Peptides against a protein of PDB entry 6MBK. Designs and how they scored, part 224

Target 1, 240 residues: chain A of PDB entry 6MBK
Amino acid sequence: GFEMVNFKEEGFGLRATRDIKAEELFLWVPRKLLMTVESAKNSVLGPLYSQDRILQAMGNIALAFHLLCERASPNSFWQPYIQTLPSEYDTPLYFEEDEVRYLQSTQAIHDVFSQYKNTARQYAYFYKVIQTHPHANKLPLKDSFTYEDYRWAVSSVMTRQNQIPTEDGSRVTLALIPLWDMCNHTNGLITTGYNLEDDRCECVALQDFRAGEQIYIFYGTRSNAEFVIHSGFFFDNNSH

## One batch from the design tools (peptide; made by RFdiffusion4, then SolubleMPNN)

Design b2_p27_3_s4 (from b2_p27_3 with W11H E16K K20L R23K E24A E25L)
Fold by OpenDDE base, seed 3:
Order: structure tokens, then sequence, then C-alpha cells
Structure b2_p27_3_s4 (fold): chain B 240 residues (1-240), chain A 27 residues (1-27)
């Protein structure tokens, strides 16, 4: 009922291939298709994860490394998904010096500077870990781990990470949700949820969409500062 | 009940335009 399309002004999004009614379940993604902290533990990253406290404490970093390992693996199950990800992002980590200067008079500048410092520190730490840790020898990225790689992975996770329940529903974990994360934002209500009984993400239509229309979802209540810093876009009609 | 999921998307915008728009909101 939908297809991936490159829209001229908005970039990639989902377009309806048929009429979709409001509240219709038009998209679902089973857990087995998600990139999660659990799938990271079960991957080539698992041995290193089991011994590194930062990977264990910070699920977003675990996902970033999982994404890098899978990108570097030609036979990865997630290659089709990874190929849909942007090669660069419009988050502040990719801003030029002149673009950052425009933010200097804003409150957002403090969050931007924190992001730069944190990302740089994390890269320096993990560069050393990858070079020295015995379990890093099995990682496909061992000989090719650059700041650009890390910046890309961090930005991919920052813009696309979601909280979902664990399989048993006992805890919350982090996931990248392929195909669904192509939906662009509009004002409205949350229309995506995790169904534990069927073990899948479920998205219902926010409104009626006609064949040929772009399918939008609501990302939740966020300011334009939050959208720029964490998602790399400004929403002109933001109601928050 | 479904566990609510907040999304991220594939938006692409001009970085300079975004920065200027943010600046304009705080003026």
Amino acid sequence: as target 1 above (240 residues)
Amino acid sequence: SLFPIEGGGAHKQDRKEMALKLKALEL
C-alpha cells in the first residue's frame, strides 16, 4: 500500500499506492526485522559488548556500533535497510563553521557544543578500544574506524532510534525500525505502537491518504530546536 | 494496549536555512 519516494523538497518519504483510511493499519514491522540492542548483543559485536561498560550502559552507542558492523558486512541481513539511510545528515554534527555561527545567539548552542564534545570523546575512547581490545579483532570495522564513520552512525541512531519493549515486555530497549522510519513528520497524534502479542511495530494512518499522497506520522511533542538538534529538520508549522 | 513509539524520519533540509529559522525564533 506504499512505496519509498524521493520528494523534491522533503527528501525521501513514503507515498501511498492506494487509498488508505484514517486509523487503518497500513504498516507493521516484526521484531526480527528491527536493529536492536539485543540484535547487537547477538552479532559479531556481542563479545566486545559483554566486556565494555560503556556499550552496556549506553544502548544508543551499542546501536551505532551495530550499524557500523552491519554496514561493513556485505552479507548482513540489514544491507537493504542500510542502503536507504542517508550518507550524510543535516544534524549539527554536520554543520559547517558558518552554520554553527548562526546558532551562537540561540539557547540551542549549548546542546550543540555538548553533542560535539560527547561525540569526540566517545570516538577517542572507542578508537582506543577497537585498537587494543582482543574481541575487537573480529569486528569488520577494526582497520577502518574513522570519525566520519562514527559521526554517521551516531547521527543515524540519534535521528532514528525508538524505544520499544523487550520481547518479554519487562524492560524498554532501543531499536531502529526499517521502512517505517522513512515516514516524515506532521502535526497530529502518535499513531505507532508496539504490539507485544504479535511481537511487531504497528502504524495506523493519522488521516485519510489518497493514492499518490505522502504518508506522514507525528514524531511526538518536540520544539523546532529539538527537531533541528536531534532530527536535522525545521518544521515551519510546528504547534509546539 | 500498544506501547507508543515516537518516530524519526528521512527529512532533508538546507542546514543554513534551518539555522537561520532557529535564530529568528529566539529574536
Scores: peptide ipSAE 0.512, ipTM 0.930, DockQ to the pose 0.861
Fold by OpenDDE base, seed 4:
Structure b2_p27_3_s4 (fold): chain B 240 residues (1-240), chain A 27 residues (1-27)
Amino acid sequence: as target 1 above (240 residues)
Amino acid sequence: SLFPIEGGGAHKQDRKEMALKLKALEL
């Protein structure tokens, strides 16, 4: 009922291939297809994860490294998904100096500087870990871990991470949700949820979509500052 | 009940335009 399309102004998104009615369950993604902190633990990253306190404490970083490891793995199950990810992002981590200067008079500048500082520190830390830790020897990124790689992975996770329940529903974890995360934002209500009984993400249509129309979802209540800093876009008609 | 999931998508936008728009909101 939908396809990935590169929209000229908005980039990649989902387009309806048939008429979709409001509240219709048009998209679902089983847990087994998600990149999660749990899948990171069960991957080649697992041994390092089990011994690194930062990976254990920061699920977003665990996902970033999981993404890098899978990207570097030709036989990765997630290769088709990873190929859909942009090679660069429009988040502040990719801003040029002149672009950052426009933000100097905004409250956002403090968050931007924090991102720069944190990302640089994390990279420096993990560069050393990857070079020295015994369990890093099997990681496909060991000899090719650049700041650009880390920036990309962090930005991928920052823009696309979602909270989902664990399989037993006892805790919340982080996930990248393939295909669904191609939906661009519009004003509305949250129409995506996790169904624990069927163990899948479920997305119902926010409105009627005609064949050929882009399918939008609501990303939740966020300011334009939050969208710029964390998602790399400004939404002109933001209700918040 | 479904656990609600917030989105994150594939938006692209000119970085300078985005920065200027954000600046304009606080002005």
Scores: peptide ipSAE 0.511, ipTM 0.931, DockQ to the pose 0.876
Fold by OpenDDE base, seed 5:
Structure b2_p27_3_s4 (fold): chain B 240 residues (1-240), chain A 27 residues (1-27)
Amino acid sequence: as target 1 above (240 residues)
Amino acid sequence: SLFPIEGGGAHKQDRKEMALKLKALEL
């Protein structure tokens, strides 16, 4: 077993409640629990999604709006998950002016500025869509869609989006994977996969974890610049 | 075979410290 714990230095993570052996399947998440582009299409967002080309073309934005709609819905199935998400992120979109200045001498600054411009443009576009599109009237965010809301949703998706197969396995789609996405990063190998036969995400232990130890996974080969820009953390012992 | 999934989580770090570390890495 495992439990969600707020670690002093790393924030929220998963802690083993028993000894877990390397390669043991200790965590699985069925598709029905995931927030996906498909679940977005099947939600209150569906009518707008079907009419907006940008939502259709950019699954990450569809997930961002899905998060916002579900967050604004008290009876959302995903409320327990959404409540585990941070209210703010440590991605550059949340940097203060002085913090951005620290990056001015880095190569990352160009990507940061691009992120700012893109996010602002997307917000402006969708603000207009939400104000004017008939299908937006049904959205719980209709009267409350701020840049801060959009920044949060975009950052949530950016830090936590995963590629998974569609139900039929014919395509790749985007998903947020509740509970599993609480695992913090360490060096290693990918130990999570999607089992299409059982229609679930499956995570096997990267190593032996004793009861009381934090359970880590490997997020894949990423630089610290990528981790800072897209995940909001720096990994001191990054092997890449 | 399983379709591999890359992770993403919510690390909490000081933004200033993180920015300075990144800066230092690129010097």
Scores: peptide ipSAE 0.461, ipTM 0.920, DockQ to the pose 0.878
Fold by OpenDDE base, seed 1:
Structure b2_p27_3_s4 (fold): chain B 240 residues (1-240), chain A 27 residues (1-27)
Amino acid sequence: as target 1 above (240 residues)
Amino acid sequence: SLFPIEGGGAHKQDRKEMALKLKALEL
C-alpha cells in the first residue's frame, strides 16, 4: 500500500500506492525487525555492553554502536534498512561554522553547544574503550572508528529513536523502527502505537491518503527548535 | 491498549534555511 520515494523538497518519504482511509492500519513492524537496545545486547556488541556502564546507562549510545557494528557487517540483517539511512544529517552536529553563527542569538545555541561537547566527550571515551577493552577486539569498529562515524550514528539515533515497551511490557526501551521512520511529519495526532499482544508497532492513517500522495504522521508536540536540534528540520506550519 | 510512539523522520532540509528560520522565531 506504500513505497519509499525521494521527494524533491522533503527528501525521502512514504507514498501511498493505493487509497488509504483514515484510521486504517496500513503499516506494522514486528519487534524482530526493530533495532533495539535488546538486539544490541544480543549482537557482537553484547560482551562490551555487559562491561561498560555508559552503554548500559544510555540506550541511545548503545543503539548508535549497534548501528555502526551492523553497518560494518556485510551480512547484517539490517543492511537493507541501513542503506535507506542518509549519509549525512541536517542536525546541528553537521552545521558549518557560518550556519552555527545564525543560532548565536537564539536560546537553542546552548543546546547546540552542549550537544557538540557531549558528542565529542563520548567519542573520546569510546575511542579509548575500543582501543583498550578486550571485548572490543572482535568489533568491526576496532580498526575504523572516526568522529564522523560516531557523529553519523548519534545523529541517526537522535533523529529516529523511539520509546517502545520491552517484550514483557515492564519497562520502556529504545528502538529504531525500519520503514516506518521514513514517514515525514505533519500536524495532527499520534497514530502509531506498540501492540504488545501481537508484539509489533502499528501505524494507522492520520487522514485519507489518495494513491500517489505522501503519507505523513505526527511526531508529537514539539517546537521548531526541538525539530531543528533533534530532528534536522523546520516545520513552517507548526501549531506548537 | 497501544503504547504511543512518537516518530522521527527522513526529512531533508537546507541547514542555513533552518538556522535562519529559527533565528527569525526569536526576533
Scores: peptide ipSAE 0.515, ipTM 0.931, DockQ to the pose 0.872

Design b2_p27_4_s1 (from b2_p27_4, 11 letters changed)
Fold by OpenDDE base, seed 3:
Structure b2_p27_4_s1 (fold): chain B 240 residues (1-240), chain A 27 residues (1-27)
Amino acid sequence: as target 1 above (240 residues)
Amino acid sequence: GGTDRKRTKERAKEMAKKLKELEELAE
């Protein structure tokens, strides 16, 4: 067992309530609790999704809009999860001009500029869509869609998106994984997988944890460069 | 507000340092 705790130095995390052994399945999250492209299609966003080519082609943007719609919905099932998300991120999209100058001497600067340009263009496009498209009229964000909202949603998805199988296992899709996202990171091996038979995300303990210890997991070697690149280049080549 | 900006600048500097180290290793 575990509990959510606000750790003074690390923020929210999970604490063991009992001894947990290495390789023990201590955490699982059923598909029904995930924020996915499928849940976005089944939400108030569904009608717009069915008509907008960019939402259809870019699952990360679909998740960003799903996150914004649910945040704006007081009765959303995901409100408890959304409230745990940071209000701001340490991503380049939040850098001031002087902070971006530190990156000018790196090859990553081109990717950062591309990300800024793409995010701004996407916002401008979707602002127009939300104002003019008939299916946008019922969106809770229609009268409150700022660049800051979009930047936050994109950054939330960028930092937290995971690949999971579709329900039929035939394809991969994107998901935000509540509760799992609350585990703080440590160095080690990836201990998270998806169980298709039980239709759930599973996390096994990296090591032994005692009751009262913080539970850490390894999210994988996301290169800092991949954080910059993956935000811009998830072109699902649905070249159909 | 001022303490958060300092942390972001420090993080940007650390990120730039790590990126340069990675670039040097890839050459």
Scores: peptide ipSAE 0.050, ipTM 0.660, DockQ to the pose 0.214; fails the geometry check
Fold by OpenDDE base, seed 5:
Structure b2_p27_4_s1 (fold): chain B 240 residues (1-240), chain A 27 residues (1-27)
Amino acid sequence: as target 1 above (240 residues)
Amino acid sequence: GGTDRKRTKERAKEMAKKLKELEELAE
């Protein structure tokens, strides 16, 4: 009922191939296809995760390292998904010095500087961990872990991370949701949920979409500053 | 979405301008 298309102004998105009605379940993604904190624990990262307090405390960083490890693994199950990810992002983490100067007149500059400091500190910390920790020796990143790699992974997670329940439904965890994360943002209501019985992420249509129309979802309540900093776009008609 | 948009200086400038305009409206 949909296809991936490169839209001129919005980049890649999903286009309807048939008429889709409001509230119709048009997209679902089983847990086994998701990149999760759990799948990170079950990967080559598992031993390091079990011994590093930051990886344990910060699921987004665990996902970033999971992405890097899987990207470096030619036989990774997620290679087809990883190949769909942008090589660069429009977030401030990729801004040149002259571009950052444009933000100096905004309140957002404080959050941008915080993001730079945090990302740099995290990179420095994990560079040392990868060089010195016994369990890091098996990581495909050991001999190639640059700031550019880390920036890419952090940006990939920042722009795409979602909350889902654990398998037993007892707690919330973080996930990247392939195919679904290709949907661009519009105003509305959250139309994505998790079906624990079928163990899948489910997305229902926010509105009627005709064949040939782009399928949009609501990313949640965010300010334009949050969209610029965390997603790399400004939404002109933002209701928040 | 999968925005493979190559970052341009003009886009950064536009986003910054729009953010400033919103901040001025909220004051």
Scores: peptide ipSAE 0.404, ipTM 0.838, DockQ to the pose 0.675; fails the geometry check
Fold by OpenDDE base, seed 2:
Structure b2_p27_4_s1 (fold): chain B 240 residues (1-240), chain A 27 residues (1-27)
Amino acid sequence: as target 1 above (240 residues)
Amino acid sequence: GGTDRKRTKERAKEMAKKLKELEELAE
């Protein structure tokens, strides 16, 4: 009941191909289609993950490396999804010096500087790990791991990561949710859940959508500073 | 969303301006 469309002002989003009613389950994504910390552990990254405390502690970094490994793998199951990801992001990690100066008059600058520092530090750490760790030798990124690669992966995860239950439902983990993450943001309530019985992410319609209308979701309660820093947009009518 | 938006300097400037305006209103 939907299709991917490039909207002039908002970029890619989902458009309804039929009338969708409020609270109708219109989109579901099985776990097997998700890029998760679990799928990262089960990938070529698994051996390194099992020995690196930072990868183990920071699921977002694990997803970033998983994304890089899969991007570098021509036969990756997730290639169709990866090809839908932006090549660059509107987040401050991509800002030039003059653009960063615009933020210097805001309180957000402190979080931006922290993000720069953390990202640079992480890159330096993992560059060394990839160069020296035995389990990194088989990674497809072994000889191609630039800051630009890392920045892209971190930004991809930062803008798109979601919390989902583990397969056994005992814990919360992180995932990238293909197709679903194409939805743009609007005010409202969280309409995405996880059905453990069917082992799938489920999205119900926030409101009635007519055929031809863009389908919006609520990304959650966030400030405009959080949207700027972590999602690369300002939401003028933010209720929060 | 899948915004392959080519980031423009104007967009960064606008976001920064809007953030500043919100901060000033909260004071």
Scores: peptide ipSAE 0.385, ipTM 0.835, DockQ to the pose 0.675
Fold by OpenDDE base, seed 1:
Structure b2_p27_4_s1 (fold): chain B 240 residues (1-240), chain A 27 residues (1-27)
Amino acid sequence: as target 1 above (240 residues)
Amino acid sequence: GGTDRKRTKERAKEMAKKLKELEELAE
């Protein structure tokens, strides 16, 4: 019902290959296709994860490392998804000196510095872990773990992370959702959720789309990650 | 106000320097 297209101005998106009706379930992504904390635990990162308290406590960092490991793996299942990710982000970690100077006049500067400080500390910590921990020897990033890599991975996760239920539905966990990130966004009804019975993310069409039209989805007024985190993967009415 | 801005700017420079040092260590 859809195809991935690189739109010149908007980047990667989905185009309808047939007519899609409003409220039609047109897109679903099974858990097995997601990059999750669980998939990180089951990857080459698993042994290190099992011994590092920070990775265990901070799912977003676990996802960042998972993303880096998979990016460094030519045969990774997620290569097609990873290749769609931006090389840079508009996050505070990428602010230029002039932007930081501008923000110095605002209260936002404290948050920016906090992010820089925390990210730098995390990088320094994990650089040491990767260099010294026995279970880091098999990581594809062992000999190539730069701050730029870490900044990119953290920013990728920060902008794209979604909260999904655990398999048993008892807790929430974090996930990067392939195909989901490929949809460009518009204003409208929140039409995304998680179906625990079928163990999949689900997206219903906001409106009718004709064959050949770009499919837009709505993640609310916030970034996709923020909306999913706050909405808990429920269909809700939201408008920008 | 002014002292806080100066301190913030100095901290920003210090952080940028530390980040650069970390980058150099990772190279």
Scores: peptide ipSAE 0.020, ipTM 0.438, DockQ to the pose 0.024

Design b2_p27_4_s2 (from b2_p27_4, 14 letters changed)
Fold by OpenDDE base, seed 2:
Structure b2_p27_4_s2 (fold): chain B 240 residues (1-240), chain A 27 residues (1-27)
Amino acid sequence: as target 1 above (240 residues)
Amino acid sequence: GGTFRKRTKERMREMALKLAQLEKEAE
């Protein structure tokens, strides 16, 4: 019912291959296909995760390392997904000096500096962990953990992380949702949920989409500053 | 979400100006 297409203005997105009606369940992704904090714990990262308090406390960092480990694994189940991810992002960690200067007159500059500071601190910490921790020896990134790698992974998670229920439904955790995260943003209502009975993420159509039209979703209520800083785009018609 | 658009210096300048304008309007 849909295909991945590179759109001129929006970049990669999903295009309908048939007519899709509003509220139609057109896309679902089973838990087993998601990259989650749980899958990170069950991966080669698991032993380190079990002993590092920061990985345990910060699910976004756990996902970042999960991405790096899987990217470095030729036989990873998620290789097809990882290959669809941008090699670089339009978010602050990739800003040139001139681009940062443009934001100096905005309140968003504080978030930019916060991202730089936090990411640098995290990298320095984990660089040492990877060098010294016994369980890090099993990681495929042991001898090749660069700031560029970490910047990419953090940016990937920042732009694509979602909340989903844990397997037992008792808590909320973080996940990357392959294929679904290719949908670009438009104004509207949240049309994505999690079906615990079928253990899958489900997306219903925000509106009617004709064959050949791009399928949009609503990312949620965000300011343009939040979109710029966390997603790397400005939404001209933002209703918020 | 995964909206990706190629960044240019001009686009960033425009985005910064738009953000600054929105901040002024919110005051």
Scores: peptide ipSAE 0.334, ipTM 0.854, DockQ to the pose 0.692; fails the geometry check
Fold by OpenDDE base, seed 1:
Structure b2_p27_4_s2 (fold): chain B 240 residues (1-240), chain A 27 residues (1-27)
Amino acid sequence: as target 1 above (240 residues)
Amino acid sequence: GGTFRKRTKERMREMALKLAQLEKEAE
């Protein structure tokens, strides 16, 4: 019912291949396709994860490292997804001097510097871990772990992370949702959720879409504090 | 405004230096 298209102005997005009606479940992504903290634990990162308190405590950092490991793996299942990710972001970590100057009159400047400081400290910490920890030897980033890599991964997760329920529904965890991220956003009602019975992210159409139209979804207000359960996207023609 | 701008620029430089130092210490 949809196809991936690289739109000139908006980048990758979804285009309807048929008419889609409002409230129609047109997109779903099973848990097994998601990049989650659990999939990180089950990856080459697992042994290190089990030994590092920060990775265990901070799911977003675990996802960042998971993303870096998978990016460095040519045969990764998530390569098609990773290749759709921006190489740079509009996050404070990428602000140029002029952009920082623009914020100098606001309280946001303190948040920017705080984020820089925290990210730098995290990088230094994990650089040391990667260099010295026995379980880091198997990581594909062992000999190539730059601040730019870390900045990119952290920014990717920060801008794209979703809260989803654990398998048992007892708590929430973090996930990157392939295909889902390719949907561009619009204002409206949140039409995304997680179906625990089928163990999948689900997205229903906010409005009617005609064949050939770009599909937009509403993700709600994204803030650091407000995690929106985002619905998954499944392509029939997915190479993986 | 000008003083704040200068301080901000200097702080950015300091942050860059600190990052480099942290990387060195992590080696």
Scores: peptide ipSAE 0.006, ipTM 0.335, DockQ to the pose 0.024
Fold by OpenDDE base, seed 3:
Structure b2_p27_4_s2 (fold): chain B 240 residues (1-240), chain A 27 residues (1-27)
Amino acid sequence: as target 1 above (240 residues)
Amino acid sequence: GGTFRKRTKERMREMALKLAQLEKEAE
């Protein structure tokens, strides 16, 4: 009922191939297709994860390393998904000096500086870990771990991470949701949930979409500052 | 996915001005 399309102003999105009615379940993604903290633990990253406290404490960093390991693996199940990800992002970690200067008159500048400091510190830490830790020797990124790699992975996770339940439903974990995360943002209500019985992420239509129309979702209540800092866009008609 | 409008210096300047205006209105 939909296809991936490159829209001129909005980049990649989903377009309806048929009429979709409001509240219709038009998109679902089984857990097995998700990149999760659990799939990271079960990957080549697992041995290192089990011995590094930062990877264990920060699921977003675990996902970033999982993404890097899978990107570096030619036979990765997630290669088709990874190839759909941008090579660069419009988030602050990719800002030129002049772009940062534009934000100096805003309160957002403090969050930008925080992102720079945190990302740099994390990179320095994990560079040392990858060079020295015995379990890092099996990682496909062992000999090719640059700041640019880490910046890309962190930005990918920052812009696309979602909360989902664990397999047993007892806790909340983090995931990247292929195909679903191609939807662009509009004002509205959250129309995505997780079906534990079928073990899948489910998205219902926010409104009626005609064949040929772009399918939008609501990313949640966020300010324009939050959209700029964490998602790399300003939403002119933001209701918040 | 994630409204990837092309980042330009002009766009970033406009975004920054809009953010600054919203902050002033919230004071």
Scores: peptide ipSAE 0.291, ipTM 0.839, DockQ to the pose 0.625
Fold by OpenDDE base, seed 5:
Structure b2_p27_4_s2 (fold): chain B 240 residues (1-240), chain A 27 residues (1-27)
Amino acid sequence: as target 1 above (240 residues)
Amino acid sequence: GGTFRKRTKERMREMALKLAQLEKEAE
């Protein structure tokens, strides 16, 4: 019912291959296909995760390292997904000095500086961990962990992380949702949920989409500042 | 996904101006 297409200005998105009606369940992704904190714990990263307090406390960082480990693994199940991810992002960590200066007249500049500071500190911390921790020896990134690698992974997670329930539904965890995260943003309502009975992420159509139209979803209530800082785009018709 | 437009200095300038305008309107 849909296909991945490269749109000129919006980058990759999903296009309908048939007419899709509003509220129709057109896309679902089983848990087993998601990159989650749980899958990170069950991967080669698991032993290190179990001994590092920051990885345990910050699911987004756990996902970033999971993404890096899987990217460095030629036989990773998620290689097809990882290859669809941008090699660079339009988020603040990729800004040139002049671009940062443009934001100095905005309140968003404080968030930019916070991202730089936090990301640099995290990189320095984990560089040391990877060099010295016994459980880091088995990581495929052991001998190749640059700031550029970390910046990419952090940016990938920042732009694409989602909250989902744990398998038992007892708590909330973080996930990257392949295929679904290719949908671009429009105004509307949240149309994605998690079906615990079938253990899958489910997306229903926000509106009617005709064959050949791009399928949009609502990313949630965010300001343009939040979209610029966390997603790397400005939405001109933002209702928030 | 993510509504990615190619980043240019001009685009960033425009976005910054738009953000500044929105901030003023919210005051």
Scores: peptide ipSAE 0.312, ipTM 0.853, DockQ to the pose 0.617

